# Peptides against a protein of PDB entry 3J47: the designs that were tried, part 27

Target 1, 121 residues: chain A of PDB entry 3J47
Amino acid sequence: IRLTNQLKSLKGLQSKLKDVVEYLDKVINKELPINHTILGKLQDVFNLLPNLGTPDDDEIDVENHDRINISNNLQKALTVKTNDELMVIYISNLVRSIIAFDDLIENKIQNKKIQEQRVKD
Target 2, 26 residues: chain B of PDB entry 3J47
Amino acid sequence: NAQYHLLVKQGDGLLTKLQKYGAAVR

## One batch from the design tools (peptide; aimed at target 1 D103 L104)

Design b2_p20_4_s4 (made by RFdiffusion4, then SolubleMPNN; from b2_p20_4, 11 letters changed)
Fold by OpenDDE base, seed 1:
Structure b2_p20_4_s4 (fold): chain B 121 residues (1-121), chain C 26 residues (1-26), chain A 20 residues (1-20)
Amino acid sequence: as target 1 above (121 residues)
Amino acid sequence: as target 2 above (26 residues)
Amino acid sequence: SEEEKLEKEFQENLAEAQKM
């Protein structure tokens, strides 16, 4: 049982890592608006959270069951927190890319104004 | 959850505006 | 220009997003 729960938690983490990679690939490929894909994968993680908690119905001592449940809930909470942190980093990088693109456009407008002025002189 | 969805929705709004702006500059 | 107006609206939205 303890080893099976650790293996299940590890499989959940592996699935989540795979989801993050698939999200990053979809972002790189510009196939979907970044936020819809993130939101969809976050929803998938939240939908998987209840399924991580099926205890096999085997009668094992109350003290070990409570410690395992607390550990599983804490590990789930830490996994959600880690996802939220990664998403904040991702949104921050998007915002920075947006600002850099805006600055590039302003620079193009200014260069165009300078060229138009040089043609009038 | 709700605050996170709101932040995500704001980010989508910004991205959509950026796409419109980038299309107008081309 | 219409382009300069879109840029200004974008900068205003960015400044509002940074204040939240």
Scores: peptide ipSAE 0.324, ipTM 0.859, DockQ to the pose 0.089
OpenDDE base, seeds 2, 3, 4, 5: peptide ipSAE 0.302, 0.305, 0.296, 0.307; ipTM 0.852, 0.864, 0.859, 0.857

Design b2_p20_5 (made by RFdiffusion4)
Pose (drawn by RFdiffusion4):
Structure b2_p20_5 (pose): chain A 91 residues (1-28, 36-48, 72-121), chain B 26 residues (1-26), chain P 20 residues (1-20)
Amino acid sequence: IRLTNQLKSLKGLQSKLKDVVEYLDKVIHTILGKLQDVFNLNNLQKALTVKTNDELMVIYISNLVRSIIAFDDLIENKIQNKKIQEQRVKD
Amino acid sequence: as target 2 above (26 residues)
Amino acid sequence: AEAELEAEIAKGEAALAKLE
């Protein structure tokens, strides 16, 4: 789902660029200003990425903890299944 | 870095315990 | 339920690989 959403966003840019190229050919405004703003707003993320890296680490650790909890419950389920099997054999 | 490593080390320690439990179950 | 737990384990393994 996230991927489809990202693609939609990139699609808009692609189409938008084509339109802009055609517009410029024809010319040979508010949209242009808006685009410039967006441009000004990955390069910058470079410095900001430094911080993101730290936060990514934390969310990786959280995911690891959750995986451990899920493994615990999984062991319990497996034990219950074994017990059920034993009871059936007894019967 | 040292502080960050500390938390990481603890997380590894818990993971080891969990692995041990899984081996005992097997 | 087990499938959900396995999905969480897989996320944890992927997270551990990124930490390494």

Design b2_p20_5_s2 (made by RFdiffusion4, then SolubleMPNN; from b2_p20_5, 13 letters changed)
Fold by OpenDDE base, seed 2:
Structure b2_p20_5_s2 (fold): chain B 121 residues (1-121), chain C 26 residues (1-26), chain A 20 residues (1-20)
Amino acid sequence: as target 1 above (121 residues)
Amino acid sequence: as target 2 above (26 residues)
Amino acid sequence: DDKKLLELIKLGQEALKKLQ
């Protein structure tokens, strides 16, 4: 149940992220007017992302094109790392659920044996 | 990728055996 | 049956140890 809910939540987040990309593509293609309220909320989400593109202060104009590629590479690296961590947590919880189900089966077997002894006395 | 698929396959194999055992204890 | 169960627990613990 908990794992299925986490997977469902992750699929829901992926669907919402796809809807945001599709919205941005329609705005770029001039098919939809820019909604300033949606753009403001999207900008707030980007500002809450760990600052993937401030080199802390030290010196000098490297062209805006290389900064966008470096920011995209660091964002991809953090996305991959987060996906790998979530995957490890998912499998760890699956194994814990298997062990807990095993202990429940053993407890049920012991309870059946105790009931069978009480019916023979 | 390959290590992940191996780990998922191992977990699914364990889950399937545990389901069979749980059905035999019912 | 208990031997197969013990083997499943052991396999689960080995999988958990590879994830840590």
Scores: peptide ipSAE 0.347, ipTM 0.868, DockQ to the pose 0.084
OpenDDE base, seeds 1, 3, 4, 5: peptide ipSAE 0.305, 0.340, 0.333, 0.325; ipTM 0.863, 0.870, 0.869, 0.860

Design b2_p20_5_s3 (made by RFdiffusion4, then SolubleMPNN; from b2_p20_5, 12 letters changed)
Fold by OpenDDE base, seed 1:
Structure b2_p20_5_s3 (fold): chain B 121 residues (1-121), chain C 26 residues (1-26), chain A 20 residues (1-20)
Amino acid sequence: as target 1 above (121 residues)
Amino acid sequence: as target 2 above (26 residues)
Amino acid sequence: KDEELLKLIKEGQEALKKLR
């Protein structure tokens, strides 16, 4: 039981890591709007959360079972929180990149206007 | 969940508008 | 065109402000 739960948690972490890598590859390749891929992978993480919680039906000691369930629920909640924080950082970087691109467009328009004025003088 | 999807949808809308603007300036 | 860009920048700044 304890080893099986650790192996299941490790498989969940491995799946999440694979999902993050696949997300990074899709972002690099520009094949999908970054937001849809992030959202899909977050949904996959949430869909995997209930499957992390089935202990196989073997009768062993009430005091260890409650501590293991609380630890597993807390570790799941911390994993979700960490994923949400990474996603907030990602969106913040995306919006900063949008603003920087807008400033670059404005600078290009101003530079074009200055060149058109120099050709009229 | 719902607030997160709304924030993601707003970011995607901004990115799409930015792409259209960048194409209109080129 | 410049007014549409200024609107987009303002919408982006408001989105960042909701994220902080």
Scores: peptide ipSAE 0.310, ipTM 0.849, DockQ to the pose 0.088
OpenDDE base, seeds 2, 3, 4, 5: peptide ipSAE 0.293, 0.299, 0.262, 0.215; ipTM 0.853, 0.858, 0.849, 0.834

Design b2_p20_5_s4 (made by RFdiffusion4, then SolubleMPNN; from b2_p20_5, 11 letters changed)
Fold by OpenDDE base, seed 5:
Structure b2_p20_5_s4 (fold): chain B 121 residues (1-121), chain C 26 residues (1-26), chain A 20 residues (1-20)
Amino acid sequence: as target 1 above (121 residues)
Amino acid sequence: as target 2 above (26 residues)
Amino acid sequence: MDKKLLEEIKKGQEALKKLQ
């Protein structure tokens, strides 16, 4: 149960993140009007995410090195956490596939025994 | 990293055993 | 799987930065 809920939550997060990127690309391309309420909520979500360093921040002087190191450490910590969650999901899917295949084998053994009994009668 | 690869390898080994059992019951 | 999720988050942040 817990592992199933984590899988569903992470797949849901990935799908929502894709939908957000596709929406932002349409807004950048002027295909859709800028919705300030959606943009504000997205800004709040991305402000809670560690800045996944853009390669263009290589020009901001030595005084931000501690903040950049803290941001990079938080990014690394979230990457490790995400990797651990995905590992738990992988194991959970593997265990479910094993259980479902074990049940299929047992059902096939039972069906074969029933057929062998019907041929002896 | 190493523990993840070990766990994946154990899972694949179990899946391969289960596939052999499924083929033997066929 | 992790790399794709991180790439999607990064694209979202870059897209938001272009709208500011």
Scores: peptide ipSAE 0.487, ipTM 0.853, DockQ to the pose 0.021
OpenDDE base, seeds 1, 2, 3, 4: peptide ipSAE 0.336, 0.470, 0.468, 0.475; ipTM 0.870, 0.846, 0.841, 0.846

Design b2_p20_6_s2 (made by RFdiffusion4, then SolubleMPNN; its pose is not in this set)
Fold by OpenDDE base, seed 1:
Structure b2_p20_6_s2 (fold): chain B 121 residues (1-121), chain C 26 residues (1-26), chain A 20 residues (1-20)
Amino acid sequence: as target 1 above (121 residues)
Amino acid sequence: as target 2 above (26 residues)
Amino acid sequence: KLLELVLQNEKLLEELEKEI
């Protein structure tokens, strides 16, 4: 039962990571805005990962030291990967906001020039 | 981590410059 | 920290939309 739940959680995590990557690609390509619900669900998965990786403190023996190090290294690698994904999202949004603001400034400058021409005529 | 914080700081700096420019065009 | 950065980005988008 426990091993099946770990495999199911790992498959769920793998599917979610794939969905996050696909979402990231759509954000980079400007096809979709950031869905805060996807980010929230990703954070929830990361907050639940420490709780899913706790073997209940029942039963003994010295061969588990390598498994704990592998689990901690996997969690660290997943945290780094997610931080990199969130960074790409943040940059993509920032760039989109900059472009929208530049277009707004240009529109204001053009409108001001048109008004100044109409006052001189 | 450090590269991420640097890039966020650069973005926030650019955003602050854009806000100042938008306020000067108003 | 990351949530604060996302929230700051949202607030800034709302400020830009109000300027539009």
Scores: peptide ipSAE 0.438, ipTM 0.875, DockQ to the pose 0.277
OpenDDE base, seeds 2, 3, 4, 5: peptide ipSAE 0.387, 0.424, 0.403, 0.431; ipTM 0.863, 0.875, 0.875, 0.871

Design b2_p20_6_s3 (made by RFdiffusion4, then SolubleMPNN; its pose is not in this set)
Fold by OpenDDE base, seed 1:
Structure b2_p20_6_s3 (fold): chain B 121 residues (1-121), chain C 26 residues (1-26), chain A 20 residues (1-20)
Amino acid sequence: as target 1 above (121 residues)
Amino acid sequence: as target 2 above (26 residues)
Amino acid sequence: KLLELVIENQKLLEELEKQI
């Protein structure tokens, strides 16, 4: 039962990481805005990962030190990967905001020039 | 972590400059 | 923190879209 739950959680995590990557690619390509629900669900998965790694502090013996280090290293690697993914999203949105603002400024400059021409005629 | 915070700070600084420029064009 | 930065970025986008 415990091993099957770990495999199910790992498969769920793998599917979610794939969904996050696909969402990231759509955001980079300007096809979709950031969905806060996807980010929230990702954060929830990370907050649940420590709890999914701890089924039962019951029973025995010194061979578990390598497994705890592997779990902590995996959690750290996943945290780093997600931080990098969120960084790419943040940059992509920032660049989109800059472009939209540049277009707004250009439109204002053009409108001002048209008004100045109409006052001189 | 540190590189991410540096990039976020650089982005926020750029956004603040854009806001000031947009207010000056108004 | 990171989620807050994403939310702030989204609010700035929405405010820019209202000014266009």
Scores: peptide ipSAE 0.474, ipTM 0.882, DockQ to the pose 0.370
OpenDDE base, seeds 2, 3, 4, 5: peptide ipSAE 0.408, 0.396, 0.472, 0.470; ipTM 0.867, 0.868, 0.879, 0.877

Design b2_p20_6_s4 (made by RFdiffusion4, then SolubleMPNN; its pose is not in this set)
Fold by OpenDDE base, seed 2:
Structure b2_p20_6_s4 (fold): chain B 121 residues (1-121), chain C 26 residues (1-26), chain A 20 residues (1-20)
Amino acid sequence: as target 1 above (121 residues)
Amino acid sequence: as target 2 above (26 residues)
Amino acid sequence: DLLELVLQAQNLLKELEKEI
């Protein structure tokens, strides 16, 4: 029962991670705006990840140490991957904000030039 | 972490330059 | 893919920095 629940939770996490990646690709391609709810859920997963790595100090036998180390390395690798994904979201948002501001400046310059031409005619 | 902070700082620097340009065009 | 996307973002920022 416990192992089956862990496997189900891991499959659910993997599916959700795939959905996040697909959403990120759509966000990078400018097809969709950033969903703050997906970002918040990803941050919540990150805040829960450190709590999965605190060994409560009680004697666990030497034979489980390799499996715990592999789990911690996988958790660290997943944490790094998800941090890189959040970084790409942040950069993509920043780039979009910069482009939108550049377009706004150019539009203002063009509007000013059109007004100056209309005053000379 | 360090590369992330560098990239965030570069983006913030560009945003600040763009804000100054937007203020000069007004 | 992630590294390429970061590189594309950096290139776009550099192009914008040249237009300012």
Scores: peptide ipSAE 0.358, ipTM 0.872, DockQ to the pose 0.083
OpenDDE base, seeds 1, 3, 4, 5: peptide ipSAE 0.344, 0.323, 0.369, 0.316; ipTM 0.866, 0.872, 0.874, 0.869; seed 4 fails the geometry check

Design b2_p20_7 (made by RFdiffusion4)
Pose (drawn by RFdiffusion4):
Structure b2_p20_7 (pose): chain A 91 residues (1-28, 36-48, 72-121), chain B 26 residues (1-26), chain P 20 residues (1-20)
Amino acid sequence: IRLTNQLKSLKGLQSKLKDVVEYLDKVIHTILGKLQDVFNLNNLQKALTVKTNDELMVIYISNLVRSIIAFDDLIENKIQNKKIQEQRVKD
Amino acid sequence: as target 2 above (26 residues)
Amino acid sequence: ENAALEAEIAALEAENAALE
């Protein structure tokens, strides 16, 4: 789902660029200003990425903890299944 | 870095315990 | 329940792989 959403966003840029190229050919306004703003707003992420890296580490650690908890419950389920099997054999 | 490593080390320790439990179950 | 938990583990592994 996230991927489809990202693709939709990139599609808009692609189409938008084509339109801009055609528009410039024809010319040979507000949209252009808006685009410039967006441009000014990955490069800058570079420095910001330094912080993001730290946060990504924390989110990774949280995911690892959750995996552990899921393994625990999984072991319990497996034990219950074994017990059920034993009971069936006894029967 | 040292502080960050500390939390990482603790997480690894818990992971080891979990692995030991899984081995005992097997 | 096992299948659900295995799916959750797989999802968390995928999240970790995306973070890496």

Design b2_p20_7_s1 (made by RFdiffusion4, then SolubleMPNN; from b2_p20_7, 14 letters changed)
Fold by OpenDDE base, seed 5:
Structure b2_p20_7_s1 (fold): chain B 121 residues (1-121), chain C 26 residues (1-26), chain A 20 residues (1-20)
Amino acid sequence: as target 1 above (121 residues)
Amino acid sequence: as target 2 above (26 residues)
Amino acid sequence: SIEKLLKEIEELQKEMKELQ
């Protein structure tokens, strides 16, 4: 059970990383504004993560409750840390996409200026 | 949390400016 | 201006490095 939940969480994280990469590719391709879809998907991850740490078994003895709470708090802290790291990676990639787009704009401006000069000659 | 939301908001503002600039160069 | 956008990008990159 615990290993299966960790694998499920890791697969969920992997799927989310894939979604972030796909979103970054769409941003590079000028298809989507940043704000709503990624924040929504990040919120969905944050909303799904608490549910990955609740054992569906109402029968786990009270003596394990402190170890489960410590494990859940550690898992929550690791999850928050992982989300913060993913978020930093996302912003990094966003900034790179923005720079690449700026360079593309500058190249287009230069090409237009060269064409305008050639029409005046 | 607050610093992150500020950073995301600044990034969104920058993207919006780039989109406007890209539209003006078209 | 493009120069202003580039400066804002550099500031965002700096803030991102401060969060790492």
Scores: peptide ipSAE 0.328, ipTM 0.847, DockQ to the pose 0.080
OpenDDE base, seeds 1, 2, 3, 4: peptide ipSAE 0.242, 0.296, 0.297, 0.310; ipTM 0.838, 0.848, 0.851, 0.851

Design b2_p20_7_s2 (made by RFdiffusion4, then SolubleMPNN; from b2_p20_7, 15 letters changed)
Fold by OpenDDE base, seed 4:
Structure b2_p20_7_s2 (fold): chain B 121 residues (1-121), chain C 26 residues (1-26), chain A 20 residues (1-20)
Amino acid sequence: as target 1 above (121 residues)
Amino acid sequence: as target 2 above (26 residues)
Amino acid sequence: NEKKLQEEIENLQKQIEELL
């Protein structure tokens, strides 16, 4: 039962990570704005990952050393993948912020040109 | 790890410049 | 002022392209 629940949770996480990557690709391509709710959910998943990877230290035999190493390698691989996704989100937010500032600057330049023209007329 | 920290540092540098420009435009 | 601001935008755009 516990292993089946962990596998189901991992599959759910994998599906969610895929949805986040697909969303981020659309944001990088300027097709969609960043949804802060997706970012928050990804952070929540990351914060829950350490708690999902701790079997309570109550009693299972010395044959688990290889299983613990496999679990630690999987958790490390998931942590790297989550860090890469968080990085892509961060860059996408940065790019969006820069575009918005570029538009603000261009609007200010245009407004100044209009004011200078009104003073000459 | 090192590439991630480099990219974050470059992004923070860019954000800081962007904030300075936004303040100069206001 | 405007030329300096435009040059600053172009430099930011280049830094974005280097990060992507």
Scores: peptide ipSAE 0.324, ipTM 0.855, DockQ to the pose 0.084
OpenDDE base, seeds 1, 2, 3, 5: peptide ipSAE 0.309, 0.301, 0.299, 0.313; ipTM 0.848, 0.845, 0.850, 0.855; seed 1 fails the geometry check

Design b2_p20_7_s3 (made by RFdiffusion4, then SolubleMPNN; from b2_p20_7, 14 letters changed)
Fold by OpenDDE base, seed 2:
Structure b2_p20_7_s3 (fold): chain B 121 residues (1-121), chain C 26 residues (1-26), chain A 20 residues (1-20)
Amino acid sequence: as target 1 above (121 residues)
Amino acid sequence: as target 2 above (26 residues)
Amino acid sequence: SEEKLLKEIEELQKEMEELL
């Protein structure tokens, strides 16, 4: 039962990571805004993943070691892939913040020019 | 790993530019 | 949709919490 649930959750995670990549591509293309709620929940899922990869110290027979190693390698690979996705999201947010800041700077420069004109008149 | 570090460095470069612009407006 | 992705995220979080 536990192993079947782990495999199901892992398949679900893999499918979701694919959907997240597709969403990120749309965000990069400026087709969609970044959803902070999706990002936060995704981060929470990834913070739980390392805890799923700790085998409890109970005597697990040698035949399960290969399946556990494959599961742990897949979890590690998925963690790396998601770290890459999170980084893409982070950069996308950073770029948006820079654009917003550039607009604020331009607004401040314009306001300063207007004030300097009013002092000369 | 190397691509991740490159991406982080690019982000840091953008942050540094943002900080320079912020300092020029103050 | 973005909302569908959010629901799938919530389901996965719940499945992970049940495994812990």
Scores: peptide ipSAE 0.398, ipTM 0.821, DockQ to the pose 0.031
OpenDDE base, seeds 1, 3, 4, 5: peptide ipSAE 0.392, 0.372, 0.309, 0.391; ipTM 0.820, 0.816, 0.852, 0.823; seeds 1, 3, 5 fail the geometry check

Design b2_p20_7_s4 (made by RFdiffusion4, then SolubleMPNN; from b2_p20_7, 14 letters changed)
Fold by OpenDDE base, seed 4:
Order: sequence, then C-alpha cells, then structure tokens
Structure b2_p20_7_s4 (fold): chain B 121 residues (1-121), chain C 26 residues (1-26), chain A 20 residues (1-20)
Amino acid sequence: as target 1 above (121 residues)
Amino acid sequence: as target 2 above (26 residues)
Amino acid sequence: MEEKLLEEIKKLQEEIEELK
C-alpha cells in the first residue's frame, strides 16, 4: 500500500511538472499572468520532496534498495526540474515587475511634466 | 547550479538598477 | 506527512487546470 501510494504521488508530481512547464511557456509567451499561489505550493512540494525518499531504517531487503535508488534518483531529477521551473517563474516575475515599474516611472515623469507646464501657463 | 547563479545575479543587477531609477524619479 | 504532500500536489493540479 505505501509503495503504490509513493508511485502514484511520483506520477502525480511528474504530471504536475509537465503542467507547470506548459503554464510557464504560456507565461513566457505573455499569454497568462503568473499565479503566486501555484508558485507557493510548488515551493512547499519541493520542500516536502526530500521526505519522500527516506525509508524508515527498518526494511533491509536488497530488492527494495534498487527501487529506492530509482525513486531517489527520480526525486533528484524532479528536484532539479522543479528548480529550473521555479527559476523561470522567478525571472518571469522579475521581468514583469521591471516592466510595471518602468510604466509607473514613465507615468510619474509625464505627470510631473504636465504639472510643470501648467505652472508656466 | 552555475547557470542558475548567473541568472539570479543578472536578475539582482536589474532589480538594483530599477531601485536606483525609482529613487531618482522620487 | 506523505499524504499531506499528495493532497497538496492534487490541489496544485486543480489550480493549474483552472488556469488552462
């Protein structure tokens, strides 16, 4: 029962990582806004991932070691993939923040020029 | 790791420039 | 702990699907 749940969780995580990549591609293409709730929950999943690969030290069977090593290697690979996805989200948010600040700054400069012109008239 | 650190460093550099520009417009 | 992670992954899947 535990192993089938771990495999189901891992398949769910793999499917999720695919959906996140598709979402990130839409965000990079400016088709969708970044959802901060999705980002927060991805971070929480990432922080909990290291706990999926600790076998409690009480079942030394050599056949489980190969499955555990495959699970740990896949978990490491998923950890790297999730980190790359989080990085793309971070950059996309940073770029969006920069654009929004540039627009705010330009709006302030324009408003200041309009006020200075009204004082000269 | 190294590419990640480079990209984060570039982002921090842009953020620092943005903060300086926002301070100059105030 | 593992069940909470599975539930969180499911909630994440639902939120991504709502954005498609």
Scores: peptide ipSAE 0.324, ipTM 0.803, DockQ to the pose 0.026
OpenDDE base, seeds 1, 2, 3, 5: peptide ipSAE 0.312, 0.302, 0.263, 0.320; ipTM 0.796, 0.799, 0.781, 0.799

Design b2_p20_8 (made by RFdiffusion4)
Pose (drawn by RFdiffusion4):
Order: C-alpha cells, then sequence, then structure tokens
Structure b2_p20_8 (pose): chain A 91 residues (1-28, 36-48, 72-121), chain B 26 residues (1-26), chain P 20 residues (1-20)
C-alpha cells in the first residue's frame, strides 16, 4: 500500500514535469513558484539523515524486542500443541 | 557511541537468552 | 481448552501477518 501511494506521488511529478516542459515551449506562473519552493525544501536530508540514522537505530531495536516477544508466545503455542498430541495418543 | 553501544549490548544479551530457551525447548 | 487457546493464538498470528 505504501508503495502504491509513493508511486502516485511520483506520477504526479512526472506528469507535472511534462506539462511544464510543454508550457515552456508554448511560452517561447503560481505553479512555477510553488515548484521552486518544493525544490528548496535528498540533498538537505543528507545532513538531516545523520539524526534519522540515530532514530532508525532505535526503531530497529524496538522491532527486535517485539520479535523476541513473538517468539516467546510462539514457544508456548508449540508446547500446547505437543501436549494436545500426547493426549490424543493416550486416548 | 559508547552509550549507544551499551544499549545495543543489552539487546544482544536478551537475544542470547531467548536463543537459549529455544534450544532448551528443542 | 488448550485447543481453543491454540486456535485463538493462530488467528492472532494471521491477523498480525495481514496487518503487515
Amino acid sequence: IRLTNQLKSLKGLQSKLKDVVEYLDKVIHTILGKLQDVFNLNNLQKALTVKTNDELMVIYISNLVRSIIAFDDLIENKIQNKKIQEQRVKD
Amino acid sequence: as target 2 above (26 residues)
Amino acid sequence: ELEEEVEEYEEELEEEEEEE
């Protein structure tokens, strides 16, 4: 789902660029200003990425912890299944 | 870096314990 | 009781997988 959403966003840019190229050919305004703002707003993320890296590490550790909890419950479930099997054999 | 490594080390320690439990179950 | 608990747990796992 996230991927589809990202693609939709990129699609708009692609179409928007085509329109802009055609517009410029024809000319040979508010949208242009808006685009410029967006441009000013990856490169900048470079410095900001430094911080993001730290936060990514924290969210990785959280995910590891969750995986451990899930494994614990999984072991209990496996034990219960074994016990059920044993009971069936006895029967 | 050292502080960050500390938390990482603890997380690794818990992971080891969990692996040991899985081996005991097997 | 154990069979019910196992079925509930499997359903929870399926729900978690679908959410992912």

Design b2_p20_8_s1 (made by RFdiffusion4, then SolubleMPNN; from b2_p20_8, 13 letters changed; failed a check: too like the target's own chain)
Amino acid sequence: DLEKKIEEQNKKIQEELEKL

Design b2_p20_8_s2 (made by RFdiffusion4, then SolubleMPNN; from b2_p20_8, 12 letters changed; failed a check: too like the target's own chain)
Amino acid sequence: DLEKKIEEQNKKIQEEKEKE

Design b2_p20_8_s3 (made by RFdiffusion4, then SolubleMPNN; from b2_p20_8, 13 letters changed; failed a check: too like the target's own chain)
Amino acid sequence: ELEKKIKEQNEKIQKELELK

## One batch from the design tools (peptide; aimed at target 1 M87, target 2 Y4 K9)

Design b2_p21_1 (made by RFdiffusion4)
Pose (drawn by RFdiffusion4):
Structure b2_p21_1 (pose): chain A 91 residues (1-28, 36-48, 72-121), chain B 26 residues (1-26), chain P 21 residues (1-21)
Amino acid sequence: IRLTNQLKSLKGLQSKLKDVVEYLDKVIHTILGKLQDVFNLNNLQKALTVKTNDELMVIYISNLVRSIIAFDDLIENKIQNKKIQEQRVKD
Amino acid sequence: as target 2 above (26 residues)
Amino acid sequence: EIDEEIEEMQKRVDEFQKELE
């Protein structure tokens, strides 16, 4: 789902660029200003990435913890299944 | 870095315990 | 170094999940 959403966003840019190229050919405004703003707004992320790296590490640790909890419940389920099997054999 | 490593080390320690439990179950 | 340690932990979690399956 996230991927489809990202693709839709990129699609808009691609189409938008084509339109802009055609527009420029024809010329040979508000949208242009808006585009410029967006440009000014990954390069910058480079410095900002430094912080993101730290936060990514924290969200990785959390995911690891969750995986451990899931394994614990999984072991319990497996034990219950074994017990059920034993009871069936006894029967 | 050292502080960050500390938390990471603790997380690894818990993971070891969990692995030991799994081995005991097997 | 911290990223490598976290990656090693992630590999161990994947291996351990396979063992439980």

Design b2_p21_1_s1 (made by RFdiffusion4, then SolubleMPNN; from b2_p21_1, 13 letters changed; failed a check: too like the target's own chain)
Amino acid sequence: EIQLLIENLVGKLTELQKYLA

Design b2_p21_1_s2 (made by RFdiffusion4, then SolubleMPNN; from b2_p21_1, 15 letters changed)
Fold by OpenDDE base, seed 4:
Structure b2_p21_1_s2 (fold): chain B 121 residues (1-121), chain C 26 residues (1-26), chain A 21 residues (1-21)
Amino acid sequence: as target 1 above (121 residues)
Amino acid sequence: as target 2 above (26 residues)
Amino acid sequence: NIELLIKNLEESLEKLQKYLE
């Protein structure tokens, strides 16, 4: 049961990571806004990762200690990778917010110049 | 971590500059 | 992907600097 759950979780994480990467590529290309649902799903995966590493208490034989250490190292590596992906999403949101705000400022400046010209005429 | 914090600081600096500019355009 | 995000941030900073001058 434990190995099957770890494989299922790894497959789920791999699928979500692929979706996040695809989404980030669309984000970088300015094709789509940041999907809060993808961010939420990635956070959910991150929060589920500790729960996927819970050993069923019933099979702690000495051969399992090395497997547990390998599983914990893999989980830690996956956690770091997930954090890096969340960071990339956050930065992408920040950059988009900045660009949108820049465009808003430019539009306001142009509108102000048009109004000032209309008052002089 | 360090590269991320640097990038976040750069983004925050840019956001702050944008906010100042937005306030000056009002 | 991260490198492109950094580049977009740098470009946005440069634009913003030109507006504050």
Scores: peptide ipSAE 0.318, ipTM 0.853, DockQ to the pose 0.063
OpenDDE base, seeds 1, 2, 3, 5: peptide ipSAE 0.297, 0.284, 0.300, 0.295; ipTM 0.848, 0.853, 0.857, 0.848; seed 5 fails the geometry check

Design b2_p21_1_s3 (made by RFdiffusion4, then SolubleMPNN; from b2_p21_1, 16 letters changed; failed a check: too like the target's own chain)
Amino acid sequence: QVELLIKNLEESLTKLQKYLE

Design b2_p21_1_s4 (made by RFdiffusion4, then SolubleMPNN; from b2_p21_1, 15 letters changed; failed a check: too like the target's own chain)
Amino acid sequence: QIELLIKNLVESLTKLQKYLE

